# Peptides against a protein of PDB entry 2C5K, part 13

Target 1, 91 residues: chain A of PDB entry 2C5K
Amino acid sequence: EDPFQQVVKDTKEQLNRINNYITRHNTAGDDDQEEEIQDILKDVEETIVDLDRSIIVMKRDENEDVSGREAQVKNIKQQLDALKLRFDRRI

## One batch from the design tools (peptide; made by RFdiffusion4, then SolubleMPNN)

Design b1_p11_5_s3 (from b1_p11_5, 4 letters changed)
Fold by OpenDDE base, seed 1:
Structure b1_p11_5_s3 (fold): chain B 91 residues (1-91), chain A 11 residues (1-11)
Amino acid sequence: as target 1 above (91 residues)
Amino acid sequence: SEIEKLEEEAK
């Protein structure tokens, strides 16, 4: 229904999938799956940029209350940062 | 990106 909420939902699901992958693969590898994770992380970063821009447009052009959406994006950023930390700390 | 995919789907 709401494309913003769908993007948020799909992004969080992707991060959860990566988190589960790290749990099962707690050592760094050099294979196609590791490269795919890196690509997904970059895609999530770009998605967050787009979500932030979307919020800016909503504030400017539609004068909507975006407090809830800002909190959602903040939560995704925190989830991404935590996941990056787990991913990078693997040996 | 994920949002671009959803924007295209929403057209």
Scores: peptide ipSAE 0.024, ipTM 0.573, DockQ to the pose 0.052
Fold by OpenDDE base, seed 2:
Structure b1_p11_5_s3 (fold): chain B 91 residues (1-91), chain A 11 residues (1-11)
Amino acid sequence: as target 1 above (91 residues)
Amino acid sequence: SEIEKLEEEAK
């Protein structure tokens, strides 16, 4: 019911799926799946920007403790960066 | 974006 938490959950699941794909495809290909992964990674980047902005709004307008949400976004960023590194270093 | 879609569904 909390859209923020649902987005976090869905994003992490997408990154996990990509991670599993990379494990099965350790060499870069030139097919539809490779392009789809690139598109998903860009979508995740945009999602993270939106999550950060939502936290800024919550700090400003709701005066709630957002430390937990900030930690969640940080974790997603770390997961994304690790995945990008795996994806890009493939031959 | 995904967050925009989920926010719309949550209305």
Scores: peptide ipSAE 0.024, ipTM 0.572, DockQ to the pose 0.052
Fold by OpenDDE base, seed 4:
Structure b1_p11_5_s3 (fold): chain B 91 residues (1-91), chain A 11 residues (1-11)
Amino acid sequence: as target 1 above (91 residues)
Amino acid sequence: SEIEKLEEEAK
């Protein structure tokens, strides 16, 4: 079991769920679900910070090749940025 | 955070 990979997987799945939500709700709403999406996006941002920190620790303490993990975090950041753009541009 | 939740679950 690799908790890092599980976090990556769960984060990407959450972003995918939000992406699907935006597809079904292409206009900004003012309900509890919209607020929940905003909360999840903030949680993802925090998760990315934690993932980056974990990579720093692995490089420092474990002397492991973290290139793959760095690429995964980069991919999540790109996915988040694209999703935020879709979410924020809704009228 | 999500990572904190998963770390807790892994304990």
Scores: peptide ipSAE 0.025, ipTM 0.579, DockQ to the pose 0.052
Fold by OpenDDE base, seed 5:
Parts: C-alpha cells; sequence; structure tokens
Structure b1_p11_5_s3 (fold): chain B 91 residues (1-91), chain A 11 residues (1-11)
C-alpha cells in the first residue's frame, strides 16, 4: 500500500464526513462538534502542506512523474475550499 | 499530522 494514496483517501473521507454534517446542521452551532470540525479543517490544511512537500521531494530527488499526484492534491484543495465556504456561510 | 500518523502505521 502507498502511504500517499492512503492519506489522500482518508483526507477526502474526512471532508465528506464534514460535508454530511453541514447538510444535517445548516445553522452554525457552538458545541463540541463544531469545534471538532474546525480542528479537522486545520488538520487537513496541514496534511495538504505535507502532501505538497512530498511531491516536491519526489520531483527533486527521484525525478518522478508526479502529475497524477499533483492532480489529486489539487482536487483535495478544491474540496476543502468548497467545504470551508459551506461551513462559514452558515448562520 | 495525519500524514505522519499514516506513515508510521505503514511501517
Amino acid sequence: as target 1 above (91 residues)
Amino acid sequence: SEIEKLEEEAK
């Protein structure tokens, strides 16, 4: 198994869980779940940084074709941005 | 981070 792919998969699943939560909770709350979601979003941002760094290392040290991995990270970033918008727009 | 945890689990 590829750790990079596993991280990508787990990150997307986390974002999907949050998206489902927002669907069920369309108004902003002030409970433990709301705070946990904020923490997860920050963790996802950190994870994306780590994924980008790993790609940089692969390009530099291994001269590997990383276009597929770059596309995956781009997709995660788009998913994160869309989710943050939904989360922040709640009243 | 999540990636660090997963890398550790992969070892």
Scores: peptide ipSAE 0.025, ipTM 0.576, DockQ to the pose 0.051

Design b1_p11_5_s4 (from b1_p11_5 with E5K E8K)
Fold by OpenDDE base, seed 1:
Structure b1_p11_5_s4 (fold): chain B 91 residues (1-91), chain A 11 residues (1-11)
Amino acid sequence: as target 1 above (91 residues)
Amino acid sequence: EEIEKLLKEAE
């Protein structure tokens, strides 16, 4: 597995962990864990920016499968947006 | 941080 795929995998797993946390903590809190989740979400956003940048670089090489990677990043963005919605809608 | 390290290896 190449570094790009490993980053995609790790990012999706991190988002899944947060999703599971929200399921167990469906009420918004004001503790260290809630702050940590917010920090992780920001880290994921930065990771997505880096993934997009890497795709731009890969597009300079005609031999690379950019379309598949663009679809993967799109999927991660959708997963992040859905997770943010769940996180913010908690009472 | 580890993710950033992995992306650097891809460049």
Scores: peptide ipSAE 0.057, ipTM 0.651, DockQ to the pose 0.057
Fold by OpenDDE base, seed 3:
Structure b1_p11_5_s4 (fold): chain B 91 residues (1-91), chain A 11 residues (1-11)
Amino acid sequence: as target 1 above (91 residues)
Amino acid sequence: EEIEKLLKEAE
């Protein structure tokens, strides 16, 4: 299996899990789980950086069309941004 | 983690 696609899949699933958590915890808390969610969001941000870097390497070292992969990463960024907004808006 | 390992395999 393509490791790039596996990372994309795992990242989207992680964001979905967080989104479901927010649905069940629609008020901001001050517990260890809230801190864990923040840590996961940072990990996802770093993952996106690595995905972008992998695309740059592909453009440089390969002559493959990466437009599809760029679109996938863009979609993940949009999902992350929407989730961060939802998380931060909780009172 | 798992993600770092998978991305390393892609390079």
Scores: peptide ipSAE 0.053, ipTM 0.650, DockQ to the pose 0.056
Fold by OpenDDE base, seed 2:
Parts: sequence; structure tokens; C-alpha cells
Structure b1_p11_5_s4 (fold): chain B 91 residues (1-91), chain A 11 residues (1-11)
Amino acid sequence: as target 1 above (91 residues)
Amino acid sequence: EEIEKLLKEAE
């Protein structure tokens, strides 16, 4: 059980689900699903903040190499940014 | 907020 890796995995899966939704809904709508996607994106943003904070704590308290974890968070940030662009550019 | 719960398990 590695909570950090589980959070990373869950976050990436959420972003993938949203990406698939956007593929199926390339036109912006005004339904409950559109609002749900916006809420999930905000949740992911908060999750990334928490992941970054956890890495800071690990650097301080555990003296472990966290470069792998930093790379994972960077990848999630890139995935989120790409998804936001896809979501926002819809008309 | 399942993610916050998961992070708390590490503490």
C-alpha cells in the first residue's frame, strides 16, 4: 500500500475519463456533466497541491530520493494543462 | 474527497 502512488493513479484515471468525455462532447454544453467536469478539474488542482506538499515533507523528513515522485507530479500537471486547453477551447 | 483520505493514510 503506497498512498502517494494510489493518489497519482486515481488522478491520472480521472483525467483520462475527462479526456474521453471531451472526445465524445467536442461542443460545450450546459448540462450537469459539464459542471461535473469543472468540479473534477478543481479537485485535481487541489490534489496536485497536496501531492507537492507531500513531496516537500518527504524531502524534509525522510531523506529519500523523491525525483521519481516529482516527475510523476510534473506529468500529472502536464496532463491537466493539456486537458484544460481541450476543455476550454470547445464552443 | 477520497484523495485527501488516501494522503492521510500516509501520515
Scores: peptide ipSAE 0.055, ipTM 0.645, DockQ to the pose 0.055
Fold by OpenDDE base, seed 4:
Structure b1_p11_5_s4 (fold): chain B 91 residues (1-91), chain A 11 residues (1-11)
Amino acid sequence: as target 1 above (91 residues)
Amino acid sequence: EEIEKLLKEAE
């Protein structure tokens, strides 16, 4: 069991789903789906904060190597930033 | 919500 990895996976999958949505909806709309996506993006941001916090806790355990986890969170942040840029630039 | 639950399981 690795809840951290499951969260990472779920987060990346959510971002991928949104990315696919943007591909199909390249124009910003005023509908429930657009609002839902904005909510999901906020949820992802909160999730990233929680992941970072979990890493801080892991660092307090001398037997825990967090380098890989830090890299994963960094990757998710980059994915989120790229997606937000794509989402926000829509007319 | 589900993600928060999963992270709590790691704690």
Scores: peptide ipSAE 0.058, ipTM 0.652, DockQ to the pose 0.056

Design b1_p11_6_s2 (from b1_p11_6, 3 letters changed)
Fold by OpenDDE base, seed 4:
Structure b1_p11_6_s2 (fold): chain B 91 residues (1-91), chain A 11 residues (1-11)
Amino acid sequence: as target 1 above (91 residues)
Amino acid sequence: MLRLPKKFIEK
């Protein structure tokens, strides 16, 4: 896989891990893992910015599959938003 | 988390 696909895969895996954690921990707690999750969510946001920037750069190369990559980033954004909703609404 | 090489985002 190219670096873009590797980052996409890693990002989705991180979000899935957090989603699984929320399933097991549906109440907000004062746990070190809760803080780590918040940090990871911020890292994901930064990663999305980098992915978007990379697509802009890739658009300069006519041979790149830009539309497919744009769809992948959109999917990650949707996954992040859904996860944030679950995480933030915990009691 | 895994990060993109700078060449992909700064070029």
Scores: peptide ipSAE 0.450, ipTM 0.903, DockQ to the pose 0.085
Fold by OpenDDE base, seed 1:
Order: C-alpha cells, then structure tokens, then sequence
Structure b1_p11_6_s2 (fold): chain B 91 residues (1-91), chain A 11 residues (1-11)
C-alpha cells in the first residue's frame, strides 16, 4: 500500500478503537484515557487536513485519479463526526 | 498516528 492508504487505514483503526472504548465506557470520565481520546481526535483532524492537501497536490498531475481518495477522506470525516457526537453526548 | 511524508503535501 502507498503512504496515503497506510494513513487512511491507521486513521480508521484509531477511530474504531475509540468507538469501542465509548461502547465500554458510555459515561464521561475524568481520567487519562478520556484526555488521550481527546488528543487522538484532534490528531485525526490534523491528519485529515494532510490527506486533503495530498489530494490537492495529486490533482496537479492529470495522470492521477483522485476520485477514490476523495471518497475515502469523505468517509473518514463522516466517521470522525459521528464519533465526536457520540463521545460528547456521554454523561 | 502515521503521517504522510511531507513531500506528498508540500510539492
């Protein structure tokens, strides 16, 4: 896999881990794990910015099809938004 | 987390 696909895969795995944590911890806590999750979510947001930038760079080369990559980033954004909502709704 | 090589976002 190319670096783009590796980053996409890693990002989705991190979001899945957080989703699983929320399932096991459906109440908001004030421990190190909660703070770590907040940090990871911020890191995911920054990673998405880099993914978008890479697509812009790829569009400069007419030989590269970016449609699949755009769909992948869109999917990650949707997964992030859904997870943030779920995380924030915990009491 | 894994990061893209800078060459993919800065060229």
Amino acid sequence: as target 1 above (91 residues)
Amino acid sequence: MLRLPKKFIEK
Scores: peptide ipSAE 0.448, ipTM 0.902, DockQ to the pose 0.084
Fold by OpenDDE base, seed 3:
Structure b1_p11_6_s2 (fold): chain B 91 residues (1-91), chain A 11 residues (1-11)
Amino acid sequence: as target 1 above (91 residues)
Amino acid sequence: MLRLPKKFIEK
């Protein structure tokens, strides 16, 4: 499998797992897991930066159509933003 | 590599 696609897949799965956690834990609590989720969200942000850098390199070095990969990264960014809003609005 | 909380691994 393409390493780029694996990272995309893993990132989306991680966000989905957090989303499912929020569904089960719709109230923010003083739980060690809440801090861990915040750390994971930060890791996802860093992963998105790495994916964007990867696309820049592909545009430069491979001269291939990267529009599909750009669309995937855009989708992950949208998923992250929606999840952050859902996580932060809990009381 | 994205790490998973123990809670996500156990469920």
Scores: peptide ipSAE 0.051, ipTM 0.673, DockQ to the pose 0.206
Fold by OpenDDE base, seed 5:
Structure b1_p11_6_s2 (fold): chain B 91 residues (1-91), chain A 11 residues (1-11)
Amino acid sequence: as target 1 above (91 residues)
Amino acid sequence: MLRLPKKFIEK
């Protein structure tokens, strides 16, 4: 089992859930779900930091190509940024 | 949310 891939998968699933919520709730709400989304977004940011750190460790300790992992993290960052914009633009 | 084990991120 590859813990990196499992975390990547879980992170993408969380972002997709939030994206689906925003689709159903295109106006900002004042409910528990809005607060939960904000918490998840912060958790995703922290997870991205850990993913980046793991790549640094791999580059240092192993002579393996990490370009695939770097591309996955880049994709998650792009998904997060797009989702933040969508979430914050709601009135 | 799932987290990486610390052994993967420790410098």
Scores: peptide ipSAE 0.457, ipTM 0.906, DockQ to the pose 0.084

Design b1_p11_6_s3 (from b1_p11_6 with S4L H9V)
Fold by OpenDDE base, seed 1:
Structure b1_p11_6_s3 (fold): chain B 91 residues (1-91), chain A 11 residues (1-11)
Amino acid sequence: as target 1 above (91 residues)
Amino acid sequence: SLRLPKKFVEK
């Protein structure tokens, strides 16, 4: 894997871990894990920005076909948005 | 346990 694919993989893995946590903890809490999840979600948002920036650079400097990478980032954004909804809707 | 090290794309 190249660095881009490694970041994509790590990001999806973190989102999956949070999703699994929510499944086991379907009520909102006020503990260290809840705060850590919020921090991780912010980290994921920042990572997505970095991924988008890398695609812009590849288009500019390398003139590569980036359609596949754009689709991957789109998928991560959708996964993040779905997870945020699930996290916020907990009672 | 949830958190993974953040990786970077070098460009």
Scores: peptide ipSAE 0.043, ipTM 0.633, DockQ to the pose 0.071
Fold by OpenDDE base, seed 4:
Structure b1_p11_6_s3 (fold): chain B 91 residues (1-91), chain A 11 residues (1-11)
Amino acid sequence: as target 1 above (91 residues)
Amino acid sequence: SLRLPKKFVEK
């Protein structure tokens, strides 16, 4: 059991779902779903902070090779940034 | 809902 990987997976799935939503809704709306997306994006940001913190703890307390996990978090950050750009550019 | 349940262990 690896909770870190599960969180990574869940986070990427949420971002993918939002990305798919944007594909179907390429104009900014004023509805509950748009607000929920904003909330989820904020949750993802907070999750990334938690993931980074967990990596710091692993490096400090467990002395494990965390390069793979660091790369995963970097990838999520890039996915988030790309999604934010896509979301915010909608008219 | 777009939300997925998240389980995270804080260390």
Scores: peptide ipSAE 0.042, ipTM 0.630, DockQ to the pose 0.071
Fold by OpenDDE base, seed 2:
Structure b1_p11_6_s3 (fold): chain B 91 residues (1-91), chain A 11 residues (1-11)
Amino acid sequence: as target 1 above (91 residues)
Amino acid sequence: SLRLPKKFVEK
């Protein structure tokens, strides 16, 4: 019941869903699903900002090691960047 | 949209 871990998990699952969609749709379209993906990617970016801010709060208010959480956020950023590249390269 | 509770985010 760690809300940080839950958000991380949900974010990665969303990115995986988009990745699967791109695999099935290697050509860019102009439909509702394409727009929804763009919206989700934007939401993920905002979520990452929130995750980073939460880590800042934990560093300030707690004495716990946050290195693990920082690594998780870094991993999500890498996943997002790779996905954005795949999404944008479609023709 | 995925969000952490506000209390976990720096204001």
Scores: peptide ipSAE 0.034, ipTM 0.638, DockQ to the pose 0.109
Fold by OpenDDE base, seed 5:
Structure b1_p11_6_s3 (fold): chain B 91 residues (1-91), chain A 11 residues (1-11)
Amino acid sequence: as target 1 above (91 residues)
Amino acid sequence: SLRLPKKFVEK
């Protein structure tokens, strides 16, 4: 299996889980899950940085077409940004 | 838990 694709998949699944949580919790609570979500979002940001770095290395060292991977990372970034907005706008 | 284990190795 491609580790890059596995990380992409895992990241999207994690974001989807958070999105589902927000759907069920449309008001900002002050519980452990809210804090955990914030931590997970930070972890996702770090993961995206790592994914970008891996693409840079592939472009440099392997002369492979990375456009597909770049599009995947862009999609994850958009998903993350939308989720952050949804999370932060809760009252 | 919502967390998935992080499975990425830096290059």
Scores: peptide ipSAE 0.041, ipTM 0.635, DockQ to the pose 0.073

Design b1_p11_7_s1 (from b1_p11_7, 5 letters changed)
Fold by OpenDDE base, seed 2:
Structure b1_p11_7_s1 (fold): chain B 91 residues (1-91), chain A 11 residues (1-11)
Amino acid sequence: as target 1 above (91 residues)
Amino acid sequence: LRLPKKFVELP
């Protein structure tokens, strides 16, 4: 029951869902689902900011190695960037 | 940290 890990897991799962959607919908549309994806991507960006801030606090307040958590956030950022590129390239 | 989000099921 680590809330940090739960947020990481949830974020990655949501990005995977979007990735699967894009696979099925390789053409951009002007529908509610496209807007929903945009909203989710923004939410993920904000979640990443929160995760980064949490790591900063942990570094300051705790004497624990946060390198593992930093690597996880980096991985999510990479996944997000790849997904955004894929999403934006659709015609 | 944020609470876990409810996921949207995308068609």
Scores: peptide ipSAE 0.037, ipTM 0.667, DockQ to the pose 0.494
Fold by OpenDDE base, seed 3:
Structure b1_p11_7_s1 (fold): chain B 91 residues (1-91), chain A 11 residues (1-11)
Amino acid sequence: as target 1 above (91 residues)
Amino acid sequence: LRLPKKFVELP
């Protein structure tokens, strides 16, 4: 098992869950779930930082081609940014 | 690399 790929997968799944929640709750709410979503988005941001750090270490210490992993992280960042926009735009 | 501590299923 590749821990990097597991984290990528879990992160994307969590973002998808939030995206689906927004679909079912297309107006901003004032409940515990809205706050929890904000917390999860923050956790995802921190996870992305950790993924980037891991890539830096792989480039430095392992001398491996990390282009595929960099593309995966880029995709997650784009997914996060799109989701933040969708979440914040709700009335 | 860290593993996320919590994943939540949202209603």
Scores: peptide ipSAE 0.038, ipTM 0.671, DockQ to the pose 0.467
Fold by OpenDDE base, seed 1:
Structure b1_p11_7_s1 (fold): chain B 91 residues (1-91), chain A 11 residues (1-11)
Amino acid sequence: as target 1 above (91 residues)
Amino acid sequence: LRLPKKFVELP
């Protein structure tokens, strides 16, 4: 895997871990773990920005076909949005 | 392309 694919993989794995945590903790809490989840979600958002920037650079400097990478980032954004909705809707 | 790994294992 190249660095881009490794970051994509790591991001998806982290989102899956959070999703599994929510399954085990389906009520909103006020503890250190809930705060950590919020921090991780923010880190994922920043990582997505970095992935988008990398695609822009590849299009500009390397003139590569980035359609596949754009689709991967779109998929991660959808996964993040779905997870945020699930996290926020907990009672 | 170089991006840092930012992710930690959840307990």
Scores: peptide ipSAE 0.036, ipTM 0.647, DockQ to the pose 0.314
Fold by OpenDDE base, seed 5:
Structure b1_p11_7_s1 (fold): chain B 91 residues (1-91), chain A 11 residues (1-11)
Amino acid sequence: as target 1 above (91 residues)
Amino acid sequence: LRLPKKFVELP
């Protein structure tokens, strides 16, 4: 429906999938899945950049209240940062 | 705005 909300939803779902994987694999593996996780995390970072840019455009061009969308992006950033710490701390 | 894409299903 709302493309912004759909991107937010998909991003959070992917981060949750990675988090669940780490729960099942609490030691760093040397397999294709570790590289796949790294690739997904980079994709999420790029997606966050695009979300921020969309907010800037809405704020500038449409004079729209974007506080709710800013809060959503902040939440995704926090989820990403927490996941990165969890991923990197595995031995 | 980036469009949603297919995400991988992790084991």
Scores: peptide ipSAE 0.039, ipTM 0.659, DockQ to the pose 0.466

Design b1_p11_7_s2 (from b1_p11_7, 4 letters changed)
Fold by OpenDDE base, seed 5:
Structure b1_p11_7_s2 (fold): chain B 91 residues (1-91), chain A 11 residues (1-11)
Amino acid sequence: as target 1 above (91 residues)
Amino acid sequence: LRLPKKFVEKE
């Protein structure tokens, strides 16, 4: 069991859920779901910080090849940025 | 979503 991979998986699934919501709700609403999405996006940002920190620890303490993990975090960041753009540009 | 605290450096 790899806690890092579990967090990556959960984060990507959460972003996918939001992406699917935006697809169904392509105009900005003033409902509780819009606020919840904003909160989730903030939580994802914090999770990415934690993932980056975990990579720093692995580099320092375990001397492991972290290139694969760095690529995964980069992918999540790109997914988050794309999702933020979709979310914010809705009118 | 959080990794175990032991894997996260503190600022």
Scores: peptide ipSAE 0.041, ipTM 0.657, DockQ to the pose 0.068
Fold by OpenDDE base, seed 3:
Structure b1_p11_7_s2 (fold): chain B 91 residues (1-91), chain A 11 residues (1-11)
Amino acid sequence: as target 1 above (91 residues)
Amino acid sequence: LRLPKKFVEKE
């Protein structure tokens, strides 16, 4: 498996872990775990930027399936946005 | 909790 696909997979798994945490912790707390979740969300945002940069480089090679990779990044962005809404609306 | 080392490409 290539590094791009591994990063995509790991990012989606990380977002799923946070989503499961929110399910178990549906009320916002003021603890180290809540701060860690916020930090991870920022790391995911940075990772998406890196994935987009990677796609720009891959577009220079006409033999690559750039469309499939763009769809994967779009899916991660949608997952992140949905999760951020779920995290932020907690009281 | 944290992601592994990222694969970073530059333009």
Scores: peptide ipSAE 0.055, ipTM 0.651, DockQ to the pose 0.061
Fold by OpenDDE base, seed 4:
Structure b1_p11_7_s2 (fold): chain B 91 residues (1-91), chain A 11 residues (1-11)
Amino acid sequence: as target 1 above (91 residues)
Amino acid sequence: LRLPKKFVEKE
């Protein structure tokens, strides 16, 4: 598989797993998993930076589907922002 | 999660 698509897939799956966790744990707690989720969210933020940088590289190849990839990264950013809102607003 | 270095521009 395309390395870009693999990273996109893995990132979305991680965000989905966290979203499912929040659904089951809608209150903030002193849990080791809460800290892990914070770490994963930071990793996702860094991954998005890497994906954006990868698109710059891919734009050097005129045959790359850059528009589609930019839309995918935008979608991940939106998913992350929505998830962060849910996570941070927990009581 | 990371792309191979060849696919990511470094600053």
Scores: peptide ipSAE 0.043, ipTM 0.665, DockQ to the pose 0.080
Fold by OpenDDE base, seed 2:
Structure b1_p11_7_s2 (fold): chain B 91 residues (1-91), chain A 11 residues (1-11)
Amino acid sequence: as target 1 above (91 residues)
Amino acid sequence: LRLPKKFVEKE
């Protein structure tokens, strides 16, 4: 079990769920689901901070290559940025 | 979504 990989997986799944929601709801609404999505996006941002911090800890405490983990976090950041743009540009 | 506190750098 790798808690880092689990968090990465969960984060990507959440972003995918939001992406699917936006596909079905391409018009901005004022419902509870829209607010929940905004909350989830903020939670993902905080999660990314935690993931970055975890990599810093691994670099200090372990003599292991973390390049793979850094690439995963970079991918999540790109996914988040694309999703935020898509969410905010809805009419 | 959170990593265990033990894996996060302390401020």
Scores: peptide ipSAE 0.042, ipTM 0.658, DockQ to the pose 0.092

Design b1_p11_7_s3 (from b1_p11_7, 4 letters changed)
Fold by OpenDDE base, seed 4:
Structure b1_p11_7_s3 (fold): chain B 91 residues (1-91), chain A 11 residues (1-11)
Amino acid sequence: as target 1 above (91 residues)
Amino acid sequence: LRLPKKFVEKA
């Protein structure tokens, strides 16, 4: 069991769900779903912080090669940034 | 979404 990979997987799935939502709702709405999306995006940001911190711990305590995990977190950050841009630019 | 506490350093 690798909890890091599970969190990465769950995070990417959430971002994908939001991306699909934006596709179906390309205009900003005034409903509970829009607010929920904003909350999820904030949760993802916090999750990324936690993932980064977990990598620091792994470097310090396990002295493992974390390059792959760092690349995964970088990819999630890029996915989040792209999604936020798409979400915020809706009229 | 959170890692187990033992894997995350909190500031």
Scores: peptide ipSAE 0.044, ipTM 0.672, DockQ to the pose 0.082
Fold by OpenDDE base, seed 2:
Structure b1_p11_7_s3 (fold): chain B 91 residues (1-91), chain A 11 residues (1-11)
Amino acid sequence: as target 1 above (91 residues)
Amino acid sequence: LRLPKKFVEKA
């Protein structure tokens, strides 16, 4: 129902799926799945930018308390950063 | 965002 919450949910689920993949594939490979993960990580980064922009618009146009949404985006950023670290650390 | 089939299956 809430598009913002749906995007947040989808983003977190995607990151979790990648995290699970890394757990099962702790060595870096040169296959299609590795490239797909890199593409998805970029998509997530762009999604986060869009989420931030949406919050700015809500603060400006609706003057609502968006602290909860800001906290959600912060959490996603932390999840992304942790995942990127795991992904890059693989040998 | 997209959920590739393999990632859905491997989740």
Scores: peptide ipSAE 0.052, ipTM 0.675, DockQ to the pose 0.224
Fold by OpenDDE base, seed 3:
Structure b1_p11_7_s3 (fold): chain B 91 residues (1-91), chain A 11 residues (1-11)
Amino acid sequence: as target 1 above (91 residues)
Amino acid sequence: LRLPKKFVEKA
């Protein structure tokens, strides 16, 4: 088991779930669920910071090729940014 | 990273 890959997977799945929610709720709501989405997006941002930190540690301590992991984190960042734009553009 | 039950059901 690779904890890094598990976190990546969980993060992408959460972003996908929110994306699907926005598809079904294309108008911004004023309910607890909308606030929870905002909280989850902040959690994802913090998770990305942790993933980046883990890569720094791997570069320093493990001396392994981390290019694949860096690409995965980059992909998650792009997914997050796209989702934020979609979420914020709702009226 | 947490996932409310409602999001598990809606997605």
Scores: peptide ipSAE 0.052, ipTM 0.675, DockQ to the pose 0.229
Fold by OpenDDE base, seed 5:
Structure b1_p11_7_s3 (fold): chain B 91 residues (1-91), chain A 11 residues (1-11)
Amino acid sequence: as target 1 above (91 residues)
Amino acid sequence: LRLPKKFVEKA
């Protein structure tokens, strides 16, 4: 029941859902779904900001080793960047 | 997607 891990998990699952959608819809169009994907990608970006902020708080207030959590956030950022590139390259 | 507010620094 770690809230941080739950958010990480939910974020990765959402990115995977979008990735699977792109696989099935490798052409731009379907305006409603395209807009929804853009909204989700923005939500993920905001979530990453929140995750980073939580790590800052943990480092400051708990003097805890957060290297594992930092690595997880880095992985999510990489997944997001790869997905954005894939999304934008569609014709 | 959001962490509980208690885990995030306030703006």
Scores: peptide ipSAE 0.044, ipTM 0.663, DockQ to the pose 0.082

